# Peptides against a protein of PDB entry 4Z63: the designs that were tried, part 70

Target 1, 334 residues: chain A of PDB entry 4Z63
Amino acid sequence: LCLGMNDLTGNIPEDLFHLKRLNLLGIQENRLSGSLSREIRNLSSLVRLDVSWNLFSGEIPDVFDELPQLKFFLGQTNGFIGGIPKSLANSPSLNLLNLRNNSLSGRLMLNCTAMIALNSLDLGTNRFNGRLPENLPDCKRLKNVNLARNTFHGQVPESFKNFESLSYFSLSNSSLANISSALGILQHCKNLTTLVLTLNFHGEALPDDSSLHFEKLKVLVVANCRLTGSMPRWLSSSNELQLLDLSWNRLTGAIPSWIGDFKALFYLDLSNNSFTGEIPKSLTKLESLTSRNISVNEPSPDFPFFMKRNESARALQYNQIFGFPPTIELGHNN

## One batch from the design tools (peptide; aimed at target 1 V221)

Design b2_p26_7_s4 (made by RFdiffusion4, then SolubleMPNN; from b2_p26_7, 16 letters changed)
Fold by OpenDDE base, seed 4:
Structure b2_p26_7_s4 (fold): chain B 334 residues (1-334), chain A 26 residues (1-26)
Amino acid sequence: as target 1 above (334 residues)
Amino acid sequence: TASEAEAARARAAELAEQENLMYTSA
């Protein structure tokens, strides 16, 4: 049953929960309000639940143990409070959990040993606090993780060295500290292709340790951190780099010539730093910028990116990294 | 009220647009 993109108001009719054979319930993009009914437990055949973009409030009901076939739960952009209910945090069937842009709070706790099917987790823009859960790497299929805009004070857990399934990771604006430790840990994530660390590590030095290596890194965004240092030499070994944003830092020195050696680099933002010297001539030879037919059908993160055209404009949402226009931004440097 | 909830959602959405924000030179 798909009733999305309407002006429906009030609560879900109770009679809807009598549909024992219902596999898909989509009621997204409405004005539905109140608590999400516990009677959702009666939808024992439910595979997909989308209640996103509504006015739901209260705690998410702890009924997911009665939904053994649930693979997809989308609840983004609501007013949910409290934590992730125990039954949801222990769901063995759940593949995707999206609770982005809610008011969920407390410590983030997931029973990753039970959540054997979880591959995508989006908890961005919530009120989670404390530390990053050390057991996330125990979610053996977890590929996409957005934890941006929470208050995960401290450092990236050492256990994330074992996060082999991790491919797309955003920790943007999560009050993280110690970028050297973070990069030192995350370099061990062999499948990591996208890393977003914007608005963290305030005033720290970007490490230039040649021992760092991100073999499969395609997207690196570390903007607005007030980072000091220079362009990191270790990045030159990330031959698959497609997008680099280090804007709004305090980076100094020259832009190195190796920046033009990235064959797939189509988006480069080094603006609003303190770089000096000449623009590398190699940037004028970037293959990705000279080719008109970049049909890049590559996998992208499940979490969205946003771009503002100007300070007063609403941000445009980009669901695909390759939706960004080919860009070289070097402005506002010395 | 419903209007307050809508306003709250609008504000929340605006704040959410800052998530994974790509900065521009503007």
Scores: peptide ipSAE 0.328, ipTM 0.825, DockQ to the pose 0.604
OpenDDE base, seeds 1, 2, 3, 5: peptide ipSAE 0.319, 0.304, 0.316, 0.305; ipTM 0.806, 0.814, 0.815, 0.808

Design b2_p26_8 (made by RFdiffusion4)
Pose (drawn by RFdiffusion4):
Structure b2_p26_8 (pose): chain A 334 residues (1-334), chain P 26 residues (1-26)
Amino acid sequence: as target 1 above (334 residues)
Amino acid sequence: EVPENLLWNTEADTTLFPSSLLPRAP
């Protein structure tokens, strides 16, 4: 049953909850509102539930043991409150959970021993607080994690050294501390390709510690953190690097020669720092900016990227990394 | 849409290249 992208109003007729054989319900992008009824436990054949882009509110009903076939739950852009219900946090069948841009709050609690099929999680633009849940690496299939724009505090848990499935990690604007610990821990996630740390670690020093090694790293964004120190040399060992954004920090010193050695780099933003010295000549032999013989695969995280020109400008949206124009941005330095 | 995964680009000293130089895999 597909009703998506209409102008429907009111709540879900209770009539709908008699459909015990329905495996797909798309009601997304309407004006529907009210609470999402607990009678939804009666729809035991559901595989994909798309409630996104409506006006729903109240708690997400804790009925998800009654929906053992649920694989995709899409609730993004609604007014849902409370945390993740225990039954949803215990669902062994969920592949994907998108609750971004909701009014959700409290501690974030998932039973990752129980969630053996979870491979993608998007909780962005919510009010989840407390520490990042230490058990997240226990979701052995979780590849895509977007926790951006939340109310967490403290450091990245030590157990994140074991997050073997982690590929795309977005932590922007989440009030994270100790970038030194965050980078030392996260270098041990061997599948990490795209990492977004923007608006965290405010005023901290960027670790220059050269034992740090991110081998498969493709996209590194750590911006507007007002970070201090120099261009970190440990980054030169990430040969796959495609997009680097260190902008809006307090970084100093000269821009080193090895920045021109990234063969797959097509976008760099070092703007709005305290960089001095001349421009390194090696930026003239960047391979992805010269010939057409460099070829690589675009990273594919499940989240869009946003770009701001200044603090008051409306943002630009890029659903894919290769949507960024190939760019050298060195403005507002010394 | 609410921005996440935010980049900050001043465009104050921007050098742009043709998109044909993107390292797209054949």

Design b2_p26_8_s1 (made by RFdiffusion4, then SolubleMPNN; from b2_p26_8, 13 letters changed)
Fold by OpenDDE base, seed 3:
Structure b2_p26_8_s1 (fold): chain B 334 residues (1-334), chain A 26 residues (1-26)
Amino acid sequence: as target 1 above (334 residues)
Amino acid sequence: EVPINIMFSSGENTTLFDDSLKPLAP
């Protein structure tokens, strides 16, 4: 049953929850309001539940133990409050959980030993607080993780050295500290292709440790951290780099010539720093910027990216990185 | 979710964020 992308209002009729053979319920992008009924538990055959982009409120009902076939739960952009229900946090069938842009709060807790099928987690833009859950690496299939814009604190857990499945990771704007530790830990995530750490590590020094290595890194975004230091030498070894945003920091020194050696680099933002010297001539030779027919093999995170034009403008959403035009931003330096 | 088609003009300051939206209604 797909009723998404309409102008439906009010609550879901209770009779809908009597459809025991229903495999897919998509009611996204409506104006449905009220609490999400606990009677969803009656949809025992449900594989996909999409209630995203509605006006739902209240707590998410703790009935997911009665949904043994549920693989996809999409509830982003609602008014849900409370925490992740215990049954949801223990779901062995769930592959994707998207509760981005809600008002969920409390300590983030997931039973990763139980959530054996979880491969995508989007809890960005909520009100979770406390520390990052140390046991996330125990979700052995977890590939996409967005925890941006929560009220976390502290450092990236040491346990994330073992986060082998991690490919796309965003921790933007989560009040994290110690970028040196974070990068030192995350370099061990050998499948990591996308790393977004914007609006953290306020005023810290960007590590220039040559021992750091992110071999498969394609997207690195560490903007607006007031980071000091210079362009990190270790980044030069990330030969697959496609997108680099280090804007709105306090980086100094010259932009190194090796930045032009990235064959796939199509988006570069080093604006609003304190770089000096000349623009490397090698930037003019970037193949990805000179060719009209660019084939970009970008990573495909399950969470959106946003581009903000100036401080006062609303961020614009992108669902994929290649949607960005080829860009070199070096403004507001010196 | 559908991305927004953006036209860029010269001189605009940009920064890349992810999930920068506060809770919104449809």
Scores: peptide ipSAE 0.029, ipTM 0.560, DockQ to the pose 0.060
OpenDDE base, seeds 1, 2, 4, 5: peptide ipSAE 0.029, 0.030, 0.026, 0.029; ipTM 0.601, 0.556, 0.562, 0.585; seeds 1, 2, 4, 5 fail the geometry check

Design b2_p26_8_s2 (made by RFdiffusion4, then SolubleMPNN; from b2_p26_8, 15 letters changed)
Fold by OpenDDE base, seed 1:
Parts: structure tokens; C-alpha cells; sequence
Structure b2_p26_8_s2 (fold): chain B 334 residues (1-334), chain A 26 residues (1-26)
């Protein structure tokens, strides 16, 4: 049953939950309100539930133990409160959980040992607090993780050295500290291609440790951290780099010539720093900017990016990194 | 405080872009 993208209002009729053979329920992008009924438990054949972009409120019902076939739960952009229900946090069938942009709170707890199928987790823009869950690496298939804009604190857990499945990771704006530790840990994530750490590590020094290595890193966004230091030499070994945003920091020194050696680099933002010297001539030879063949078919994070034109402007949502125009931003440097 | 559900995710995964530096569409 697909009723998405309408102007439906009110609550879901309770009689809908008598559809025991229903595999797909999509009611996204409506004006549905009230609580998500616990009677959803009656939809025992449900594989996909999409209630995103509505006006749902209250707690998410703890009925997911009665939904053994559920693979996809999309509830982003609602008014859900409370935590992740225990049955959902223990779901062995769930592949994707998207509860971005809600009012979920408390300590984030997932039973990763039970969640054997979880590959995508988006909990961005919620009210989760405490520390990052140390057991996330136990979700052995978890590839995409967005935990941005939560009230986390502290450091990246040491256990994340073992997060081999991690490919796309955003921790932006989560009050994290110790960038040196974070990078030192995350470099062990061999499949990590996208790393977003914007609005963390306020005033810290960007480490220039030559021992750091991110082999598969394609996207690095560490903007607006007031980071000090220079362009990190370790980044030069990330030969697959496509997007680099280090804007709105306090980085100094010269922009190194190796920045133009990245064959796939199509987006570079070093603006609003304190870089000095000349613009490297190598930037004029970036193949990605000269050749029209940007392969659009590369894997992208499941979580959105937001582009701000300025600090006061409304952010524009981009679902694909490749949707960004080829860009070199070096403005507002000294 | 504006409820988080009404808040645009303006500070999530933000990429700052200065439109003034965009090449004018031909």
C-alpha cells in the first residue's frame, strides 16, 4: 500500500492494521499526525514501513518483535520522542533504520549483536545524549552511519578501530573532542570512504601525523571546527579523494602542491582559513575539473548533505555528493 | 527553543558554499 506524497491528514485508520498480508506500507510525505499506533504489530508480513515526512508524535511503539520480516523502517522528519524501542534495537531483520530529524532522546543503545542485518543507520538531528555507543562495530554489516547533530560528547570510542564495515560516517555537530584520537581510530576503518566531522573539535589542532592513512577516503568534510595547523600531509596518500572541505577553520601555511594531484578531486573548499602563499599551479591541472567524465555511478552516503550559501542562508539538501558542482573555493584566506 | 522536529537540519552535514564564487551560468 503506497499512499505517499499526498495531503492526507489525521491518524492512520486502525482498520488498516488488519491487513496482515501487507508487505509494503508507504505513507510518507503527508500530514499524518498523532502517535504511530501499536497496532502496527498486526502487520506481521511487513517488509517496508515508510512513515517519513509526517507529523507523527509520541514514542515509537515497541512492537517490532512482532514484525519479523521488517527490513526497512523510514521515520525521518517526524516528531517522535523517547528512545529507540527495545524490539527495534534488537531487530535481526532490519537492514535500514532512518529516524533522522526527530526528537528522540536518551542514550543511544542498539543491540548490534542481534541486529545482524543492519547496514544503514540514520539518526541525525535528534536529541540523543551521552557517549557514542561503543558497540556499534558489533553491527557487522553496518556500512552507513549518520549520528550528526546529537548531543553526544567525548571522544570516538576505541572500539571503532574494529568497525570494518563502516563506509560512510557522519558525526558532524555532536560535540566531539580529540580529533587526533578520532582520526587515529578511524584510520583503521578500511572501508571508510566518507567522513564528516564538521562542527566538532573546536579549536583543536588538525594532526599532521604522517602515520595516519585513509586509503579509501573519497570524501572528507571537517569544516567549521576552528582547527589550527596546516594542510595535513597524511591526506596526500588518499589518492581517491573526491571532495575535501576544510573550510571555516584556522589552518595556516601554504596550500601544498599535492592537492592538485588528486585525479578524482572535484570539490575543494579551503575557504575561510588563514592559508598563505600562492595558489598551487597543480590545481589548474585537476583532471576532474578538466574532464567531463565525472563518473556519477560512485556509491554515495545514504544520509543527506546540506549546502549553505552563507551562514544566514537556508541550507539546501543534497542527497548525492556528486550533485555538487565542481568547485574550488579558496576565498577568505589571508 | 524551536522544537527539533521543526528545525531544519541546517547544522547537519553542512557544506559551506559561497554562491558569489559560482561561475555565472552561461
Amino acid sequence: as target 1 above (334 residues)
Amino acid sequence: EVPINEMFSSEENVIYFDDSLKPLAP
Scores: peptide ipSAE 0.115, ipTM 0.615, DockQ to the pose 0.076
OpenDDE base, seeds 2, 3, 4, 5: peptide ipSAE 0.060, 0.083, 0.102, 0.032; ipTM 0.561, 0.656, 0.689, 0.600; seeds 2, 5 fail the geometry check

Design b2_p26_8_s3 (made by RFdiffusion4, then SolubleMPNN; from b2_p26_8, 15 letters changed)
Fold by OpenDDE base, seed 4:
Structure b2_p26_8_s3 (fold): chain B 334 residues (1-334), chain A 26 residues (1-26)
Amino acid sequence: as target 1 above (334 residues)
Amino acid sequence: EVPINEMFSSGENETLFDDSLKPLKP
């Protein structure tokens, strides 16, 4: 049953929950309000539940133990409060959980040993507090993780050295500290291709530790951290780099010539720093900008990303990194 | 089968990057 993208109001009719053979319920992008009925428990054949972009409020009902086939739960952009219900946090069938842009609060707790199928988690823009869950690496299939815009004080857990499944990770604007520790830990995530750490580590020094190595890193975004230091030499070994954004920091020194050696680099933003010297000639030789015949192995995050050139402008949505226009931004430097 | 990344409802700022690609003035 697909009723998305309408102007439906009120609550879900209770009789709808008598549809025991229903595999898909999509009621996204409406104006449905009130609490999400616990009678969802009656939809025992449900595989996909999309209630996103509504006006639902209250706590998410703790009925997911009665939904053994549920693979996809999309509830982003609602008014849900409380925590992740226990049955949801223990769901062995769930592949994707998207509860971004709600008012969920408390300590984030997931029983990762039980959530054996979870591969995509978006809990960005909520009110979770405390520390990052140390047991996230126990979610053995968890590939995509967005925990941005929560209040996760402290450091990246040491346990994340074992986060082998992690490929796409965003922790932007989560009050994290100690970028040196974070990078030191996350470099052990051998499948990590996309790392977003924007609006953290305020005023810290970007480490220039030659021992750091991110083999498969394709996307690195560490913008608006007021980071000091220079372009880190360890980054030069990330040969698959496609997108680099270090804008709005306090980085100094020259832009190194090795920045032009990245064969797949098509988006570079170093703007609003304190870089000096000349623009490296190597940037004019970037293959991704000069050749139309370059095949780029693009990372495939489950979540789209947006670019806004102006805060007053509508964000442009991109589902693929390569969808970004080839860009070099070096403005507002010395 | 529809890939997971095509099964999302999307909107502005509904992103993994969470506004990371728009520079914010300090």
Scores: peptide ipSAE 0.026, ipTM 0.631, DockQ to the pose 0.038
OpenDDE base, seeds 1, 2, 3, 5: peptide ipSAE 0.021, 0.026, 0.021, 0.020; ipTM 0.594, 0.644, 0.598, 0.639; seeds 2, 3 fail the geometry check

Design b2_p26_8_s4 (made by RFdiffusion4, then SolubleMPNN; from b2_p26_8, 15 letters changed)
Fold by OpenDDE base, seed 4:
Structure b2_p26_8_s4 (fold): chain B 334 residues (1-334), chain A 26 residues (1-26)
Amino acid sequence: as target 1 above (334 residues)
Amino acid sequence: EVPINIMFSSGENEKLFDDSLKPLAP
């Protein structure tokens, strides 16, 4: 049953929860309000539940132990409060959990040893606090993790050295500290391709440790951290780099010539720093900026990317990261 | 200045990441 993108109001009719054979319930992008009924437990055949972009409130009901086939739960952009229900945090069937942009709070707790199928977790823009859950690496299939815009204080857990499944990771604006430790840990994530750490590590030094290596890194965004130091030499070994944003920091020194050696680099923002010297001529040789055919044999991302210029504009979808407009921003470096 | 947001999806039309590359104008 798909009723998304309408103007439906009120709550879900109780009789709907008698549909024992229902596999998909999509009621996203409506004006449904009130609490999400615990009677969803009656939808024993449910595989996908999408209640996103509504006006739901209250706590998410703790009934997911009665939904043994549920793979997808999308509840982003609602008014949910409380924590992750115990049954949801222990779901062995769940592949994707998206509860971004809610009012969930408390310490984030997931039983990763039970959540054997979880591969995508989006809990961005909530009110979670405390430390990052050390047991996230125990979610053996967890590839995509967005925990941005929460209040996770402290450092990246040491256990994340073992986060082999991690590919996409965002912790933007989560009050994290110790970028040196974070990078030192995350470099061990062999599948890490996307790392977003914007608005953390306030005033720290960007490490220039030559022992750091991110072989598969394609996207690095560490903007607006007031970071000091220079362009890190270790980054030059990330040959697959496609997008680099280090804007709005306090980085100094010259922009190194190796920045132009990245064959797949199409988006570079180093603006609003304190870089000096000449613009590297090598930037004019970037393949992604030339009119010639770009034949970079890179694996396609698992999921599309979106670019949004402003909050009011609709996001543009790009199935390939190369779909982004080539960009070089070097402004405001005095 | 004008913020740029990059979003990553966890599926078809499912937003996973919603991050701003640039801060808001001071």
Scores: peptide ipSAE 0.018, ipTM 0.582, DockQ to the pose 0.054
OpenDDE base, seeds 1, 2, 3, 5: peptide ipSAE 0.015, 0.015, 0.017, 0.015; ipTM 0.527, 0.571, 0.503, 0.555; seeds 1, 3 fail the geometry check

## One batch from the design tools (peptide; aimed at target 1 G124)

Design b2_p27_1 (made by RFdiffusion4)
Pose (drawn by RFdiffusion4):
Parts: C-alpha cells; sequence; structure tokens
Structure b2_p27_1 (pose): chain A 334 residues (1-334), chain P 27 residues (1-27)
C-alpha cells in the first residue's frame, strides 16, 4: 500500500491495522499527524514501514516484537519523542533505522547482540544525551552510522577500536571531547572511508602524533572545531584521500609539500586558518586536478553533506561526494 | 557505483572561506 507524496491529513485510520498481510506501507511525505498507534502491532507481515515526512508525535509505540519481519523503518522528519523503544532496540530483523530530525531524547540504548541485521543507523538531528553507547561496535553489521547534531558528551568509547563494519561515520556537531583519543581509537577501524567530525572538540589541539594511520580513508571533514596545531603529517599516509576539509580552525604554520601528493584528492578546504608561508608548489601537480588518467570510486555514505559559506548563509546540499566541484580553497589565511 | 576521472577544470579560491558538515534541520 503506497500513499506517499499526497496531501493527506488526520491520523491513520484504525481500519488500516486489520491488514495482517501487508508487507509494505508507505505513507511518507503527507500531512498525517497524531500518535502512531500501538495497534500497529497487528500488522505482523510488515517488511518496510515508511512514515517519513509527516507531523506524527508522541512516543514511538513499543510494539516491535510483534513485527518480526521488519527490515526498514523510516520515521525521519516527524515530532517523535522519547528514546528508541526497547522492542526496536531488540529487533533482530532491522536492516535500516532512520529516525533523523525528530524530537527524540535521553540515553541512546540499543542491544547490539540482539540486532544482528542492523547495517545502517541514522539518528541525526535529535536530543540523545549521555555518552556514546559503548556497545555500538557489537552490531557486527553496522556499516553506516550518522549520529550528527545530537547532545552527547565525553569521548569516543574505547571499544570503537573493534568497529570492524564501520564505513561511514558522521559525528558533526555532537559535543565530542578529546579529538586525540577519538583519532587514536578510530584509526583502528579498518573499513573507515568517510569520517565527519565537524563542530566537535572545540579549541582542542589537532593531534600531530605520527603513529596515527587511516589507510582506507577517503573523505575527512573536521571543520569549525577551532583546532590548533599544524597540518598533521600522519594524514599523508592516507593515499585514497579524495576530499579534505580542515577549514575554520586555528591551524598554523606552513602548508606542507605532501598535500600535493594525494593522487585522488579533488577537493581541499584549508580556508579560514592561520596558515603562513608560501603556497606549496606541489598543488600544481595534483593528479586528479590535472590529467584524466586518475580514476577512483566515489565513496557512498547514506547521508548527504552540507556546505556553508559563512555563519549566516543557507547551506548547499550534496547527496554524493562527486557532487562537490573540484576545489582548492585557501582563503582567509596568512 | 561511480568512477571519478581527473580534470583540468576546477575552482581556485584564494579569498573566500566555507566548511562542510552533515545534517541540517528541515521543516
Amino acid sequence: as target 1 above (334 residues)
Amino acid sequence: SNTYHGTSDFVLDLSSSSWIYTDEPEP
């Protein structure tokens, strides 16, 4: 049953909960509101539930042991409150959970021993607080994690050294501390390709510690953290690097020669720092900016990227990394 | 999948500034 992208109002008629054979309900992008009824436990054949872009509120009903076939739950852009229900946190069948841009709050609790099919999680733009859940690496299939714009505190848990399935990790604007520990831990996640750390670690020093090694790293964004120190040389060993954003920090010293050695780099933003010295001549032999013989695969995280020109400008949206214009942005330096 | 091929056309900016992040509030 597909009703998406209409102008429907009111709550879900209780009539709909008699459909015990329904495996797909798309009601997304309407004006629907009210609570999402507990009677939804009666729809035991559901595989894909798309409730996104409506006006729903109240707690997410804790009925999800009654929906053992649920694989996709899409609730993004609603007014849902409370945390993740225990039954949803215990569902062994969920592949994908998208609750982004909701009014959700409290500690974030998932039973990752119980969630053996979870491969993608998007909780962005919510009010989850407390520490990042230490058990997240116990979701052995979790590849894509977007926790951006939340109310967490403290450090990245030590157990994140074991997050073997992690590919795309977006932590922007989440009040994270100790970038030194965050980078030392996260370098052990061997599948990490895209990492977004923007608006965390405010005023901290950027670790220059050269044992740090991110081998498969493709996209590194750590911006507007007001970080100090120099251009970190440990980054020169990430040969796959495509997009680097260190902008709006307090970084100083010269821009080193090895920045021109990234063969797949098509976008770099070092703007709004305290960089001095001349421009390194090696930026003239960047391979992805000269010839057409460099070819690589675009990273594919499940989350869009946003770009701001200044603090008050409306943002630009890029659903894919290769949507960024090939750019050298060195402005507002010394 | 998508494949990137190098190019000579690019943006060089020595005077402006910008930055990248994820997740923007939406209505």

Design b2_p27_1_s1 (made by RFdiffusion4, then SolubleMPNN; from b2_p27_1, 12 letters changed)
Fold by OpenDDE base, seed 2:
Structure b2_p27_1_s1 (fold): chain B 334 residues (1-334), chain A 27 residues (1-27)
Amino acid sequence: as target 1 above (334 residues)
Amino acid sequence: SKTLYGTSNYVFNLTGSSWITTSEPVP
């Protein structure tokens, strides 16, 4: 049953929950309100539940033990409160959980040893607090993780060295500290292609440790951290780099010539820093900017990106990395 | 706070005033 993208209001009719053979319920992008009924437990054949972009409130019902076939739960952009229900946090069938842009709170806890099928987790823009879950790497298939705009004080857990499945990771604006430790840990994530750390590590030094290596890194965003230091030499070994945003920091020194050696680099923002010297001539030879017919078919994270024009402007949302225009931004440097 | 922003096309202005995040902006 697909009723998305309408103007439906009120609560979900209770009779809908009598559809025991229903595999897909999509009621996203409406104005449905009230609590999400516990009677969803009656939908025992449910594979996909999409209630996103509504006005639901209250706690998410703890009935997911009665949904043994549920693979996809999308509840982003609602008013849900409380935590992740225990049955949801222990779901062995769940592949994708998206509860971004809600009011969920408390300590984030997932039983990753039970969640054997989880491959995508989006909990961005909630009110979770405490520390990052150390056991996330135990979710052996977890590839996409967005935990942005929560309050995860402290550092990236050491256990994330073993996060082999991790490909897309965002921790933007999550009160994280110790960028050196974070990068030192995350470099061990051999499948990591997208790393977004904007609005963390306030005033720290961007490490220039030549031992750091991100082999498959395609997207690195560490903007608006007031980071000190220079362009990190270790980044030059990330030959697959496509998007780099280090804007709104306090980085100094010259922009190195190797920045123009990235064959796939199409978006570069180093603006609002303290870089000096000449613009490398190699930047004018970037293939992604000079060739009209570069077809890049790359997987993208499930979570959206946002581009802020300035501190007061409305941000633009991008669902795909390649939605960003080819860009070289070097403004507001010395 | 919760946001209700949708996807939009962007025209890059080269002003050096923009940055990328994965968190919803404050309304």
Scores: peptide ipSAE 0.183, ipTM 0.637, DockQ to the pose 0.243; fails the geometry check
OpenDDE base, seeds 1, 3, 4, 5: peptide ipSAE 0.166, 0.169, 0.037, 0.169; ipTM 0.631, 0.654, 0.504, 0.620; seeds 1, 3, 4, 5 fail the geometry check

Design b2_p27_1_s2 (made by RFdiffusion4, then SolubleMPNN; from b2_p27_1, 13 letters changed)
Fold by OpenDDE base, seed 2:
Structure b2_p27_1_s2 (fold): chain B 334 residues (1-334), chain A 27 residues (1-27)
Amino acid sequence: as target 1 above (334 residues)
Amino acid sequence: TKVLYGTSNYVLDLTNSSWVTTSEPLP
């Protein structure tokens, strides 16, 4: 049953929960309000539940143990409060959990040993606090993780060295500390292609450790951290780099010539730093800017990138970074 | 021209040199 993108108001009719053979319930992008009914438990054949973009409030009901086939739960952009229900945090069937832009709070706890099928987790823009869950790497299939805009104080857990499934990771604006440790840990995530760490690590030094290596890194965004240091030499080994944003830091020194050696680099933002010297001529020879025939394997995180050029224009949402126009931004440097 | 760049979690206004933390609008 798909009823998304309407102007439906009120609560879900209780009779809908008598549909025991229902595999898909999509009621997203409406004005549904009140609590999410616990009677969802009656939908024992449910594979996909989409209640996103509504006005739901209260706690998410703890009924997911009665939904043994549930693979997709989409609840982003609601008013949900409390924590992740225990039954949801222990779901062995769940592949995707999206609860971004809610009012969920407390310590983030997932039983990753039980959540054997979880491959995408979006909990961005909530009120979670405490430390990052150390057991997150135990979710052996977890590929996409957005935890941005929460309050995860402290450092990236050492256990994340073993996060082999991790491909897309956003921790922007989460009060994280110790960028050196974070990068030292996350370099072990050999499948990591997208890393977003913006608005963390306030005033720290960007490490220039040649031992750091991100083999498959395509997207690196570490903006607005007031980071000191220079362009990190270790980044030159990330040959698949497509997007680099280090804007709004306190980085110094020259922009190195190797920045133009990235065959797939199409978006570079080094603006609002303290870089000096000449612009490398190699930047004018970037293949992504000169050739239309570049085939790029596109990372596609579940959290979108967007750009808006005109105030009157609709913001352009990009589910794929390749949709960004080729850009070099070097403004506001010395 | 006002240019905004970022994710749904943050926006950089390149014209005004400002950062804004964003939330998705409710419908």
Scores: peptide ipSAE 0.018, ipTM 0.571, DockQ to the pose 0.100
OpenDDE base, seeds 1, 3, 4, 5: peptide ipSAE 0.022, 0.024, 0.015, 0.020; ipTM 0.559, 0.516, 0.527, 0.577; seeds 1, 3, 5 fail the geometry check

Design b2_p27_1_s3 (made by RFdiffusion4, then SolubleMPNN; from b2_p27_1, 11 letters changed)
Fold by OpenDDE base, seed 3:
Structure b2_p27_1_s3 (fold): chain B 334 residues (1-334), chain A 27 residues (1-27)
Amino acid sequence: as target 1 above (334 residues)
Amino acid sequence: SRTLYGTSNYVLDLENSSWVTTEEPVP
């Protein structure tokens, strides 16, 4: 049953929960309100539940132990409160959980040992507090993780050295500290291609440790951290780099010539820093900007990127990395 | 908290992310 992208209002009719053979319920992008009924437990054949972009409120019902076939739960952009229900946090069938942009709170706890199928997790823009869950690496299939805009404080857990499945990771604006430790840990994630750390580590020094190495890094975003230091030399070894945003920091020194050696780099934002010296001539030789025939195979994350230019303006959505226009932004480096 | 326009100016953000999967439609 697909009723998404309409102007439906009110509550979900209770009789809908009598559809025991229903595999897909999509009611996203409506104006449905009230609590999400616990009677969803009656939909025992449910594989996909999408209630995103509605006006639902209250706690998410703890009925997911009665949904053994559920692979996809999308509830982003609602008014859900409370925590992740225990049955959801222990679901062995769930592949994707998206509860972004709600009012969920408390400590983030997932039983990763039980969640053997979880590959995508989006809990961004909630009210989770405490610390990052140390056991996330135990989710052995977890590739896509967005935990942006929560209040985790502290540091990236040491256990994340073992987060082999991690490919796309965002911790933007989560009150994290110690960028040196974070990078030192995350460099061990061998499949990591996308790393977003914007609005963390306020006023810290960007480490320039030559021992750091991110071999598969394609997207690095560490904007608006007020970071001090210079362009890190270790980044020069990330030969697959496609997108780099270090804007709105306090980085100093020269922009190094090796920045023009990245064959796949098509988006560069170093604006609003304190860089000095000349613009490297090597930037004019970037293959991605000079050749129309460059083909770069980019695995797509499960989530889009957004570019926000002004507080009063809506952010631009980019569903693919290559949706970003080829850009070199070096402005505001006086 | 509900947000529409992201968290900061002149940054890449994932605040308004939407998931895309490669799964075939469920019959």
Scores: peptide ipSAE 0.040, ipTM 0.477, DockQ to the pose 0.038; fails the geometry check
OpenDDE base, seeds 1, 2, 4, 5: peptide ipSAE 0.019, 0.021, 0.022, 0.018; ipTM 0.632, 0.633, 0.639, 0.596; seeds 1, 2, 4, 5 fail the geometry check

